# Peptides against a protein of PDB entry 2ODG, part 35

Target 1, 89 residues: chain A of PDB entry 2ODG
Amino acid sequence: MTTSQKHRDFVAEPMGEKPVGSLAGIGEVLGKKLEERGFDKAYVVLGQFLVLKKDEDLFREWLKDTCGANAKQSRDCFGCLREWCDAFL

## One batch from the design tools (peptide; made by RFdiffusion4, then SolubleMPNN)

Design b2_p15_6_s2 (from b2_p15_6, 7 letters changed)
Fold by OpenDDE base, seed 3:
Structure b2_p15_6_s2 (fold): chain B 89 residues (1-89), chain A 15 residues (1-15)
Amino acid sequence: as target 1 above (89 residues)
Amino acid sequence: SRRELLEKLHKEALK
């Protein structure tokens, strides 16, 4: 599948202090909901991703339950974190 | 349950 420029921008460099909204699949609506639940930085979502042992089904279910992400949004976010980890972790 | 596990992981991650 073709990735977005947002995905490519995220996976190209260390994430540092990037906001949660920098993650592919996470727009303003989902980003605000995540921030309200304590996930304000991309690295906090990365932490949850890693605690879930990079499991796609668990992560995508968590994201759906936490902020209402649909199938595409959760897939894009998962793919973004997976590829970032492959490059930098 | 899966729900309980997810809630626990979330809570622990935000400590």
Scores: peptide ipSAE 0.039, ipTM 0.644, DockQ to the pose 0.763
Fold by OpenDDE base, seed 1:
Structure b2_p15_6_s2 (fold): chain B 89 residues (1-89), chain A 15 residues (1-15)
Amino acid sequence: as target 1 above (89 residues)
Amino acid sequence: SRRELLEKLHKEALK
């Protein structure tokens, strides 16, 4: 499956203080909803991803329930974090 | 339930 430039930009370097909206699949709408729930930085979502033991189904369901992400958005976000972890964790 | 589990994990993650 092809990835977006946004995905490639994210997985290429340490995430540091990047905002939650820098994650693939997370646009302005979802980003604002996540921020309202306390997930303002990408690393906070990473934390949830890790607490869920990198489980795709659990993470994607959480993302859907938390901010209303659709199937593509949750898949893109999951893939973004998975590949970042493979490179840097 | 699965929902309850996810909510608990969320709360823990934000502490």
Scores: peptide ipSAE 0.037, ipTM 0.645, DockQ to the pose 0.821
Fold by OpenDDE base, seed 2:
Structure b2_p15_6_s2 (fold): chain B 89 residues (1-89), chain A 15 residues (1-15)
Amino acid sequence: as target 1 above (89 residues)
Amino acid sequence: SRRELLEKLHKEALK
């Protein structure tokens, strides 16, 4: 699949303290919703991703339920975290 | 808050 530059920028380096909005698929709208719910850093969403054992269906469902992500947004976010983990975890 | 965050975490994992 084709990835965005945002995806490539995220997976290229340790995420550190990057905000949740740095994740591919998480724009201003979803980012604000996640931040309001306490998911202010990308690593917090990473934590959920890992607790769900990197399961795509579970994670994408969680993201949809938590912030209203659509199919593309949840796919992009999942792919971003998966590839980041492949590189750095 | 921390409590609110914890309540929202692991929603699918706890099913």
Scores: peptide ipSAE 0.081, ipTM 0.692, DockQ to the pose 0.191
Fold by OpenDDE base, seed 5:
Structure b2_p15_6_s2 (fold): chain B 89 residues (1-89), chain A 15 residues (1-15)
Amino acid sequence: as target 1 above (89 residues)
Amino acid sequence: SRRELLEKLHKEALK
């Protein structure tokens, strides 16, 4: 599978204070929903990803339940965080 | 709130 430029841009550098919407698979709609639930920064979602021990099924289910992400959106977001962690953790 | 966020994180983390 190919990745988006958004994915590549995210995994290429430290995420710092990037907003949650900078994550691949997270657009304006999902980003707003995540922000409303307290997940305003990408690193907060990273935190949840790590708390779930990088488990794909748990994370993607959580993302779906939290903001209504579909299968592609949750897959893109998971892949984005996984590859970022591979590079920077 | 911070408390609500912690509750959400905690709930999912324990699954």
Scores: peptide ipSAE 0.070, ipTM 0.689, DockQ to the pose 0.227

Design b2_p15_6_s3 (from b2_p15_6, 7 letters changed)
Fold by OpenDDE base, seed 2:
Structure b2_p15_6_s3 (fold): chain B 89 residues (1-89), chain A 15 residues (1-15)
Amino acid sequence: as target 1 above (89 residues)
Amino acid sequence: ERRELLEKLHEEALK
């Protein structure tokens, strides 16, 4: 599956304090909604991803329900976190 | 059901 430069930039390095909006698939609209729900940093979403045991269906459904992510956005975000974990976790 | 439970747990941790 083709990835974006945003995806590649995120998975290339430790995420540190990167904002939630740095995640692939998370633009300004979704980022603001996530921040309002307490998910202000990418690592907080990572936390949810890990709590859900990296389950794609559960995570993507959660993201949809939490911020209104569509199928592509949730796919991109999931893939971003999965590949980041493969590299750094 | 499992999803909802895990979501609640994480939300509580963020408070």
Scores: peptide ipSAE 0.042, ipTM 0.648, DockQ to the pose 0.432
Fold by OpenDDE base, seed 3:
Structure b2_p15_6_s3 (fold): chain B 89 residues (1-89), chain A 15 residues (1-15)
Amino acid sequence: as target 1 above (89 residues)
Amino acid sequence: ERRELLEKLHEEALK
């Protein structure tokens, strides 16, 4: 699988206070919807990812239900968080 | 059911 530069930028360093929109697969539309639901920082979505025990199906379904992410967007977001965790968690 | 339960827990934590 090939990754985007956005993905590579995210997984290359600690996420700190990065906004939710910095996650791969999360653009302006999805980011706004996530922020409205209280998921304003990338680390809040990371929290949900971890609560779901890094389960891909559960996380991607949650993301779809929460902000309307399509299959590619949820895949990109999941992959971004998975690789970040492999490097820094 | 597991998804819904975990989602609710996170939602409550955000309040």
Scores: peptide ipSAE 0.041, ipTM 0.651, DockQ to the pose 0.422
Fold by OpenDDE base, seed 4:
Structure b2_p15_6_s3 (fold): chain B 89 residues (1-89), chain A 15 residues (1-15)
Amino acid sequence: as target 1 above (89 residues)
Amino acid sequence: ERRELLEKLHEEALK
């Protein structure tokens, strides 16, 4: 799969306090919805990703239900977190 | 299912 520059920028360094909108697949619309649900930082979404045992189907379904992410958005977000974890976790 | 339980737990933690 081809990745975006946004993905590459995210997985290249520790995420620190990066906002949720810095995650690949999460634009302005989804970011605002996630923030309204308490997921304001990328690390909060990372937390959910880890609680779900890094399960792709569970995470992508959760993201869809939580902010209305479509298939590409949830795939991009999952891949972003997976590769970040491979590098830093 | 498991996802529903985990979602509930996380939502409680966010309060």
Scores: peptide ipSAE 0.039, ipTM 0.652, DockQ to the pose 0.405
Fold by OpenDDE base, seed 5:
Structure b2_p15_6_s3 (fold): chain B 89 residues (1-89), chain A 15 residues (1-15)
Amino acid sequence: as target 1 above (89 residues)
Amino acid sequence: ERRELLEKLHEEALK
């Protein structure tokens, strides 16, 4: 599968204070919902990703439950965090 | 469920 430029931009550099919406698969709609639930920064979602021990099924289901992400959005977001971690953790 | 437990834990940490 190919990745988006948004994905590539995210995984290319340290996360810093990037907003949650910078994550691949997370647009304005999902980002707003995540922010409302306290997940305002990408690193907070990273935290959840790590708490879930990088488990794809758990993370993607969590994301769906938390912000209504569809299968593609959750896949893109998971892949984004996975590859970021592979590069920087 | 494991997912639910972990989510609750994380949410508590965010408060």
Scores: peptide ipSAE 0.042, ipTM 0.657, DockQ to the pose 0.431

Design b2_p15_6_s4 (from b2_p15_6, 8 letters changed)
Fold by OpenDDE base, seed 1:
Structure b2_p15_6_s4 (fold): chain B 89 residues (1-89), chain A 15 residues (1-15)
Amino acid sequence: as target 1 above (89 residues)
Amino acid sequence: SRRELLEKLHEEALK
């Protein structure tokens, strides 16, 4: 499947201190909700992704439950983190 | 439940 430029920009480099909203699939609405729950940086969401052992179903369900992400948003976010990890972890 | 487990992990991680 095709990816967005946002996805490509994220997976191309170390994420450093990038905000949670820099993740593919996470826009302004979802980003604010995640920040309110303590997930202010992309690396905090990465931490959750890793704690869930990179399991797609678990992560996407968590994201849905945590911020209301729809199927596409959760898929995009999962794919973003998966490919980042493949490159840098 | 799985949902409850995930919530607990979140709470502990962000304390």
Scores: peptide ipSAE 0.037, ipTM 0.643, DockQ to the pose 0.516
Fold by OpenDDE base, seed 5:
Structure b2_p15_6_s4 (fold): chain B 89 residues (1-89), chain A 15 residues (1-15)
Amino acid sequence: as target 1 above (89 residues)
Amino acid sequence: SRRELLEKLHEEALK
């Protein structure tokens, strides 16, 4: 599988204060829903990713339940955070 | 379940 430019842009640099919508797989719709649930920054979702011990199944299911992400969106988001962590943690 | 426990941990962490 290939990654999107959005993914590559995100994993290439520290995420800092980037909004949740900067995550691959998270567009305007999902981003808005995440923000309404308190996940306004990408690093908050990173926090959940880490609390879930980087478990793909748990994270993707959580993302689905939290904002309605479909399989591709949750896969893209998980991959984005995994690769960011590989680079910066 | 494992999922429920980890979700609780997240909720507590953000309080």
Scores: peptide ipSAE 0.039, ipTM 0.653, DockQ to the pose 0.463
Fold by OpenDDE base, seed 2:
Structure b2_p15_6_s4 (fold): chain B 89 residues (1-89), chain A 15 residues (1-15)
Amino acid sequence: as target 1 above (89 residues)
Amino acid sequence: SRRELLEKLHEEALK
């Protein structure tokens, strides 16, 4: 699968205090919804990703239920976190 | 808010 530049930028370095909107698949709409629910930083979503033991189906379902992410958005976000973890966790 | 975060966090994990 091909990835976006946004994905590549995110997985290339420690995420630090990056906002949730820095995650691939999380645009302005989803980012605002996540922020309103307390998921203001990418590392908070990372936390949920890890609690779900990096399970794709569980994470993508959670993301859909939490902010209304569609299939592509949840796929992109999951892939972004998976590859970031492979590099830095 | 913190409360809202906690309400959403782990929803799927707790199923």
Scores: peptide ipSAE 0.043, ipTM 0.631, DockQ to the pose 0.219
Fold by OpenDDE base, seed 3:
Structure b2_p15_6_s4 (fold): chain B 89 residues (1-89), chain A 15 residues (1-15)
Amino acid sequence: as target 1 above (89 residues)
Amino acid sequence: SRRELLEKLHEEALK
């Protein structure tokens, strides 16, 4: 599948203090909901991703339940974190 | 349950 420019921009460099909305699949609506739940930085979502042992089903279910992400949004976000980890972790 | 596990992970992460 073809990735977005947003995905490519995220996986190209260390994430540092990037906001949660920098993650592929996370727009303004989902980003605001995540921030309200304490996930304000991309690295906080990365932390959850890692605690879930990079499991796709668990992570995508969590994202859906936490902010209402649909299948595409959760897939894009998962793929973004997976590829970032492959490059930098 | 899965729900309880997810809630626990969230609580511990944001503690």
Scores: peptide ipSAE 0.036, ipTM 0.630, DockQ to the pose 0.661

Design b2_p15_7_s1 (from b2_p15_7, 5 letters changed)
Fold by OpenDDE base, seed 3:
Structure b2_p15_7_s1 (fold): chain B 89 residues (1-89), chain A 15 residues (1-15)
Amino acid sequence: as target 1 above (89 residues)
Amino acid sequence: MELIEEGVKKAKELL
């Protein structure tokens, strides 16, 4: 499946202090909602991804419940974190 | 700093 430039930019380098909005699938609306819940950095969402043992269904359900992500947004975000972990973890 | 305890608890409940 094809990926966005935003996805490629994220998986290409260490995550560092990148904001949550740097994750593929997370735009301005979802980013603000995540920040309001304390998930302001991409690495905090990464932490949740790892707590859920990288399970796609559990992570996408959590993301939907937390910020209202739709199927495409949650899929893009999951894929972004999965491929980042494959490269750097 | 913002609290994330509820978000983390939700994830743990899914396991």
Scores: peptide ipSAE 0.256, ipTM 0.819, DockQ to the pose 0.148
Fold by OpenDDE base, seed 1:
Structure b2_p15_7_s1 (fold): chain B 89 residues (1-89), chain A 15 residues (1-15)
Amino acid sequence: as target 1 above (89 residues)
Amino acid sequence: MELIEEGVKKAKELL
């Protein structure tokens, strides 16, 4: 599968204070919903990803339940965080 | 600052 430039830009460097909308698969709609739930920074979502022990099914289900992400959006977001962690953890 | 308690709780429930 191919990745987006958004994905490549995110995984290329430490995420720092990047907003949640910087995550691949998280557009304006999902980003606003995540922000309303307190997930305003990408690192907060990373925290949930790590609490769930990087489990794909659990993370994607959580993301769906939290912001209504569809299968592609949750896949893209999961892949983005997985590859970032592979590079920086 | 928005509270994230619900999101954290949901994650815990999935484990």
Scores: peptide ipSAE 0.180, ipTM 0.772, DockQ to the pose 0.123
Fold by OpenDDE base, seed 5:
Structure b2_p15_7_s1 (fold): chain B 89 residues (1-89), chain A 15 residues (1-15)
Amino acid sequence: as target 1 above (89 residues)
Amino acid sequence: MELIEEGVKKAKELL
């Protein structure tokens, strides 16, 4: 499957202090909702991803329940974190 | 830190 430039930019380098909105699939709307719930940095969402043992279904369900992500948004976000972890973790 | 409590709880409930 093809990826976005946003995805490629994220997986290409260490995550550091990147905001949650830097994750693929997380735009301004979802980003603000996540920030309001304390998920302000990409690494906080990474934490949830890891707590859920990188399980796609669990993570995507969590993301949907937390910020209202649709199927594409949750897929893009999951793929972004999965590939980042494959590269750096 | 306090703000993420409910989000973390939701994740834990999925396990």
Scores: peptide ipSAE 0.209, ipTM 0.787, DockQ to the pose 0.126
Fold by OpenDDE base, seed 2:
Structure b2_p15_7_s1 (fold): chain B 89 residues (1-89), chain A 15 residues (1-15)
Amino acid sequence: as target 1 above (89 residues)
Amino acid sequence: MELIEEGVKKAKELL
């Protein structure tokens, strides 16, 4: 399957202080919900991804439960973090 | 700054 430009932009460079909304699959709606829960930076979500040992099902379930992400949104977000980690971690 | 304790706890519960 193809990736979005947003995905490609995220995985191409260190994430630094990028906001949570920079993650693929995380639009304005989900971004605001995540921020309301304290997940304001992409690296905070990265932290959850790593705590869950990069497990797709666990991460996607967490994301769904935390902000209401649907299947595509959670898949896109997971893929974004997976590929970023493959490149930079 | 908002606490993320709930989110961390949830992640731990999934393991």
Scores: peptide ipSAE 0.166, ipTM 0.762, DockQ to the pose 0.125

Design b2_p15_7_s2 (from b2_p15_7, 7 letters changed)
Fold by OpenDDE base, seed 5:
Structure b2_p15_7_s2 (fold): chain B 89 residues (1-89), chain A 15 residues (1-15)
Amino acid sequence: as target 1 above (89 residues)
Amino acid sequence: MALIEEGVERAKKLL
């Protein structure tokens, strides 16, 4: 599978205080919806990812239900967090 | 904070 530059930029370094919109698959529309639900930082979404024990199906379902992410958006976001965790966690 | 709690609670129901 190929990845976006946005994905590569995210997984290359500690995420710190990066906004939720820095996650691959999360554009302005989804980012705003996530922020309205309290998920304003990438690390908050990481927290949800970890609560779900890094399960792809559960996380992608949650993301879809929370902000309306489509299959590609949820896949990109999951992959972004998975690979970040592989590198830094 | 309450909205985060709602998200976590929903996630827990999926486990």
Scores: peptide ipSAE 0.094, ipTM 0.683, DockQ to the pose 0.126
Fold by OpenDDE base, seed 4:
Structure b2_p15_7_s2 (fold): chain B 89 residues (1-89), chain A 15 residues (1-15)
Amino acid sequence: as target 1 above (89 residues)
Amino acid sequence: MALIEEGVERAKKLL
C-alpha cells in the first residue's frame, strides 16, 4: 500500500526534536493524548518502539492502549518508525 | 516522567 506525504517527510531526515505529532498516523487528537502521557517528542515514542524490539503487534497494542489509536493510525505510526530505523538506525 | 516509567514497565511485561 501507499504511504502518506507525512510519512515520507518523516523518514527522509533525522528526527531530532520533532514533536510526537510529526509521526504518521498521529494527528492532533492522538498527539495531545500522547503528550499528556509524557510522550511529547517523536524520539520518546521511538524509544518505546525499540524497547518492544520493533515488534509490530506489541507496539500497535501499546499505542492503542496508550492513546486510543485505531488500526490504521497504529499501522501508519509503526510503518513510519520502521522505515525511519531502516534508513538511520 | 512517572508516566514514561510506567510505559517502560508495561513494555517489559509484554516481552
Scores: peptide ipSAE 0.088, ipTM 0.676, DockQ to the pose 0.145; fails the geometry check
Fold by OpenDDE base, seed 1:
Structure b2_p15_7_s2 (fold): chain B 89 residues (1-89), chain A 15 residues (1-15)
Amino acid sequence: as target 1 above (89 residues)
Amino acid sequence: MALIEEGVERAKKLL
Protein backbone atom coordinates (compact mmCIF):
# COMPACT_ATOMS: atom_id res chain seq x y z
CA MET B 1 0.00 0.00 0.00
CA THR B 2 1.00 3.57 -0.60
CA THR B 3 1.23 6.13 2.17
CA SER B 4 0.16 9.73 2.19
CA GLN B 5 2.45 12.69 2.37
CA LYS B 6 0.90 13.39 5.76
CA HIS B 7 2.09 9.98 6.92
CA ARG B 8 5.56 10.54 5.55
CA ASP B 9 5.81 13.94 7.17
CA PHE B 10 4.81 12.54 10.54
CA VAL B 11 7.12 9.54 10.60
CA ALA B 12 10.12 11.50 9.37
CA GLU B 13 10.82 13.44 12.56
CA PRO B 14 10.34 13.45 16.34
CA MET B 15 6.74 13.91 17.36
CA GLY B 16 7.26 16.75 19.79
CA GLU B 17 4.15 18.77 20.47
CA LYS B 18 2.42 18.01 17.20
CA PRO B 19 -1.35 18.23 17.42
CA VAL B 20 -3.45 15.12 17.17
CA GLY B 21 -4.50 16.23 13.71
CA SER B 22 -0.98 15.65 12.46
CA LEU B 23 -1.54 11.91 12.60
CA ALA B 24 -2.32 10.22 9.33
CA GLY B 25 -5.97 9.29 9.15
CA ILE B 26 -6.95 12.02 11.60
CA GLY B 27 -8.62 14.90 9.82
CA GLU B 28 -10.50 17.87 11.17
CA VAL B 29 -13.56 15.88 12.17
CA LEU B 30 -11.77 13.13 14.05
CA GLY B 31 -9.24 15.57 15.44
CA LYS B 32 -11.94 17.67 17.06
CA LYS B 33 -13.55 14.62 18.59
CA LEU B 34 -10.23 13.41 19.96
CA GLU B 35 -9.48 16.84 21.37
CA GLU B 36 -12.85 16.89 23.10
CA ARG B 37 -11.89 13.63 24.79
CA GLY B 38 -8.56 15.04 25.95
CA PHE B 39 -6.43 13.65 23.16
CA ASP B 40 -5.20 16.96 21.86
CA LYS B 41 -1.59 16.04 21.12
CA ALA B 42 -0.32 13.24 18.95
CA TYR B 43 1.79 12.00 21.87
CA VAL B 44 -1.33 11.39 23.95
CA VAL B 45 -2.62 9.06 21.26
CA LEU B 46 0.84 7.53 21.13
CA GLY B 47 0.47 6.87 24.85
CA GLN B 48 -2.72 4.95 24.28
CA PHE B 49 -1.07 3.07 21.44
CA LEU B 50 1.77 2.04 23.74
CA VAL B 51 -0.49 1.07 26.64
CA LEU B 52 -2.21 -1.26 24.20
CA LYS B 53 1.20 -2.77 23.47
CA LYS B 54 1.00 -1.63 19.87
CA ASP B 55 -1.78 -4.11 19.17
CA GLU B 56 -3.44 -3.19 15.91
CA ASP B 57 -6.87 -4.58 16.62
CA LEU B 58 -7.08 -3.08 20.08
CA PHE B 59 -5.85 0.30 18.96
CA ARG B 60 -8.08 0.51 15.93
CA GLU B 61 -11.06 -0.53 18.01
CA TRP B 62 -10.23 2.09 20.59
CA LEU B 63 -9.88 4.76 17.94
CA LYS B 64 -13.18 3.80 16.39
CA ASP B 65 -14.92 3.89 19.76
CA THR B 66 -13.30 7.15 20.78
CA CYS B 67 -13.75 9.30 17.70
CA GLY B 68 -15.68 7.26 15.15
CA ALA B 69 -12.75 6.48 12.90
CA ASN B 70 -13.56 4.25 9.96
CA ALA B 71 -11.41 1.35 8.83
CA LYS B 72 -9.17 3.40 6.58
CA GLN B 73 -8.72 6.19 9.11
CA SER B 74 -7.83 3.77 11.89
CA ARG B 75 -5.49 1.87 9.59
CA ASP B 76 -3.73 5.04 8.55
CA CYS B 77 -3.41 6.22 12.12
CA PHE B 78 -2.13 2.88 13.34
CA GLY B 79 0.39 2.66 10.54
CA CYS B 80 1.56 6.17 11.25
CA LEU B 81 2.25 5.42 14.90
CA ARG B 82 3.75 2.01 14.16
CA GLU B 83 6.24 3.42 11.72
CA TRP B 84 7.04 6.37 13.94
CA CYS B 85 7.79 4.00 16.79
CA ASP B 86 9.93 1.81 14.57
CA ALA B 87 12.02 4.85 13.76
CA PHE B 88 12.19 6.63 17.09
CA LEU B 89 11.15 4.45 20.00
CA MET A 1 -7.77 14.18 32.32
CA ALA A 2 -10.42 11.90 33.70
CA LEU A 3 -11.33 10.66 30.25
CA ILE A 4 -7.71 9.93 29.45
CA GLU A 5 -7.34 8.00 32.67
CA GLU A 6 -10.47 6.05 31.86
CA GLY A 7 -9.03 5.26 28.47
CA VAL A 8 -5.86 3.95 30.04
CA GLU A 9 -7.76 1.79 32.47
CA ARG A 10 -9.90 0.43 29.68
CA ALA A 11 -6.81 -0.35 27.68
CA LYS A 12 -5.27 -2.24 30.58
CA LYS A 13 -8.34 -4.43 30.83
CA LEU A 14 -8.06 -5.34 27.17
CA LEU A 15 -4.54 -6.71 27.59
Scores: peptide ipSAE 0.092, ipTM 0.685, DockQ to the pose 0.166
Fold by OpenDDE base, seed 2:
Structure b2_p15_7_s2 (fold): chain B 89 residues (1-89), chain A 15 residues (1-15)
Amino acid sequence: as target 1 above (89 residues)
Amino acid sequence: MALIEEGVERAKKLL
């Protein structure tokens, strides 16, 4: 499967203080919705990902319910966090 | 902060 450049840019380095919108699959629309719910930084979404034990179905369902992410957006976001964790956690 | 806490609690219920 191919990944986006946005995905590759995110997984290539520590996420630090990167905004939530830096996550693959999270554009301006979803990013603003997440920010309104308190998820302003990528690491906050990472926290939710980890609380859910890195479970794909649970995370993608949460993301859908929280910001209205579609299947591709939630898949891209999940893959982004999974691969970042594989590299840095 | 309250919304984050709610998110965490919801996540725990999904486990």
Scores: peptide ipSAE 0.093, ipTM 0.683, DockQ to the pose 0.168

Design b2_p15_7_s3 (from b2_p15_7, 5 letters changed)
Fold by OpenDDE base, seed 1:
Structure b2_p15_7_s3 (fold): chain B 89 residues (1-89), chain A 15 residues (1-15)
Amino acid sequence: as target 1 above (89 residues)
Amino acid sequence: MKLIEEGVEKAKELL
């Protein structure tokens, strides 16, 4: 599968204070919903990803339930965090 | 600051 430039940009460097919308699969609509729930930074979503022990199904379900992410959006977001962790954890 | 406790608890319930 191919990745977006947004994905590549995110996984290339420490995420620091990047907003939640910097995550692949998270556009303006999903980003606003996540921010309304307190997930304003990418690292907060990373925290949930890690709490769920990096499990794909659990994370994607959580993301769907939290912001309404569809299958592609949750897949892209999961892949983004997985590959970032592989590089930096 | 918005609280994220609900989101954290939701994730924990999936484990």
Scores: peptide ipSAE 0.282, ipTM 0.821, DockQ to the pose 0.147
Fold by OpenDDE base, seed 3:
Structure b2_p15_7_s3 (fold): chain B 89 residues (1-89), chain A 15 residues (1-15)
Amino acid sequence: as target 1 above (89 residues)
Amino acid sequence: MKLIEEGVEKAKELL
């Protein structure tokens, strides 16, 4: 499936201290809501992805419940983290 | 820094 440039930029290099808004599918609105819940860095959301054992349905449900992500946003975010892990984990 | 314990526990409940 087609990916965005934002996705490609994220999966191309180590995550480091990138803000949560660097994740594909996470714009200004969702990023602010995640930050308010303590998920300010992309690596904190990565941690949640790993706690959920990389399960797509569980992660997308969690993301929806936490910040109100819609189906496309949660799919893009999941795909971004999955492909980053495939490259660097 | 904000605490994330609630968010983590929500995830654990899904498992």
Scores: peptide ipSAE 0.284, ipTM 0.822, DockQ to the pose 0.148
Fold by OpenDDE base, seed 4:
Structure b2_p15_7_s3 (fold): chain B 89 residues (1-89), chain A 15 residues (1-15)
Amino acid sequence: as target 1 above (89 residues)
Amino acid sequence: MKLIEEGVEKAKELL
């Protein structure tokens, strides 16, 4: 599958204090909703990804239920975190 | 800081 430049920028370096909106698939609308739920940093969403044992279906379902992400958005976000973990975890 | 306990619990319920 092809990836976005946003994805490539995220997976290229340690995420540090990057905002949740820096995750691929998370635009202004979803980012705002996640922030309202306390998920203001990308590393907080990473935490959920790890709690769910990196399971794609579980993570994408959680993201949908939490902020209303569609299939494309949840796929992009999952792929972003998966590849980041492969590189840095 | 906003509490995220509900979000964490929602994820745990999927396991």
Scores: peptide ipSAE 0.285, ipTM 0.824, DockQ to the pose 0.150
Fold by OpenDDE base, seed 2:
Structure b2_p15_7_s3 (fold): chain B 89 residues (1-89), chain A 15 residues (1-15)
Amino acid sequence: as target 1 above (89 residues)
Amino acid sequence: MKLIEEGVEKAKELL
């Protein structure tokens, strides 16, 4: 399947201080919900991704439970972090 | 700064 430009932009460089909303699949609605829970930076969500040992099902479940992400949003976010880690971790 | 303990614990519970 094809990826979004947002995905490509994220995985192309170190994430640094990028906001959580920079993650593919995380739009304004989900971003605000994540920020309200303390996940203001993409690297904080990365931390959860790593705690869950990069497991797709576990991460997507966590994201759904945390901010209400649907299947596409959680899939896009997972794919974004997976490919970023493959490149930079 | 908001605490994220609940988020961390929720993730740990999935393991």
Scores: peptide ipSAE 0.282, ipTM 0.822, DockQ to the pose 0.147

Design b2_p15_7_s4 (from b2_p15_7, 5 letters changed)
Fold by OpenDDE base, seed 3:
Structure b2_p15_7_s4 (fold): chain B 89 residues (1-89), chain A 15 residues (1-15)
Amino acid sequence: as target 1 above (89 residues)
Amino acid sequence: MELIEEGVEKAKKLL
């Protein structure tokens, strides 16, 4: 499937202190909602992805319930974290 | 720290 430049930029290098809004599928609106729930850094969302054992359905459901992500947004975010982990974990 | 606890516990309940 086709990926965005935002996705490619994220998976290309170590995550470091990148803000949650750096994740593919997470724009200004969703990023602000995640930050309000304490998920201010991309690595905090990565932690949640790992707690859920990298399960796509569970992660996408959690993301939808937490910030209101739609199907495309949750799919893009999941794919971004999956491919980052494949490269660096 | 306290804010993410709710999010983490929510995820744990999905497992």
Scores: peptide ipSAE 0.315, ipTM 0.837, DockQ to the pose 0.169
Fold by OpenDDE base, seed 1:
Structure b2_p15_7_s4 (fold): chain B 89 residues (1-89), chain A 15 residues (1-15)
Amino acid sequence: as target 1 above (89 residues)
Amino acid sequence: MELIEEGVEKAKKLL
């Protein structure tokens, strides 16, 4: 599968204070919904990813339930965090 | 902070 430039940009460097919308699969709509739930930074979503022990199904289900992410959006977001962790954890 | 707690608990229930 191919990745977006947004994905590549995110996984290339420490995420620091990047907003939640910087995550692949998280556009303006999902980003606003996540922010309304307190997930304003990418690292907060990373925290949930880690709490769920990096499990794909659980994370994607959580993301769907939290912000309404569809299958592609949740897949892209999961892949983004997985590959970032592989590089920096 | 309360909103984050809700999100964390929601995730924990999936484990």
Scores: peptide ipSAE 0.306, ipTM 0.835, DockQ to the pose 0.170
Fold by OpenDDE base, seed 2:
Structure b2_p15_7_s4 (fold): chain B 89 residues (1-89), chain A 15 residues (1-15)
Amino acid sequence: as target 1 above (89 residues)
Amino acid sequence: MELIEEGVEKAKKLL
């Protein structure tokens, strides 16, 4: 499957202080919900991804339960973090 | 920080 430009932009460089909304699959709606729960930076969500040992099902479940992400949104977000980690972690 | 703690605990329960 193809990736979005948002995905490509995220995985191309260190994430630094990028906001949570920079993650693929995380639009304005999900971003605001995540921020309300304290997840304001992409690296905080990265932390959860790592705590869950990069497991797709667990991460997508967590994301769904935390902000209401649908299947595509959670898949895009997971793929974004997976590929970023493959490149930079 | 308390909000993050809740999120972390939720993730830990999935393991």
Scores: peptide ipSAE 0.304, ipTM 0.834, DockQ to the pose 0.148
Fold by OpenDDE base, seed 4:
Structure b2_p15_7_s4 (fold): chain B 89 residues (1-89), chain A 15 residues (1-15)
Amino acid sequence: as target 1 above (89 residues)
Amino acid sequence: MELIEEGVEKAKKLL
């Protein structure tokens, strides 16, 4: 599996107050939709990832239902959070 | 905050 530079940049350091759009797979369109739902920070989406017990299928389904993410977008976002957690959680 | 609560509730329904 290959990753984007956006992914690598995100997983390299504590996420702090990074916006939701800093997550891999979350572009301008999905970012705006997530922000409209109150998910303005990456750590809020991290919270959902953790509530779902880091389950890939459940998280990707939630992301799809919440902002309309396609399969690649949800995969990239999941992978980004998974690897961040492996490094920092 | 209400929007976040709704989002969390949606996730909980998947469990």
Scores: peptide ipSAE 0.304, ipTM 0.832, DockQ to the pose 0.150

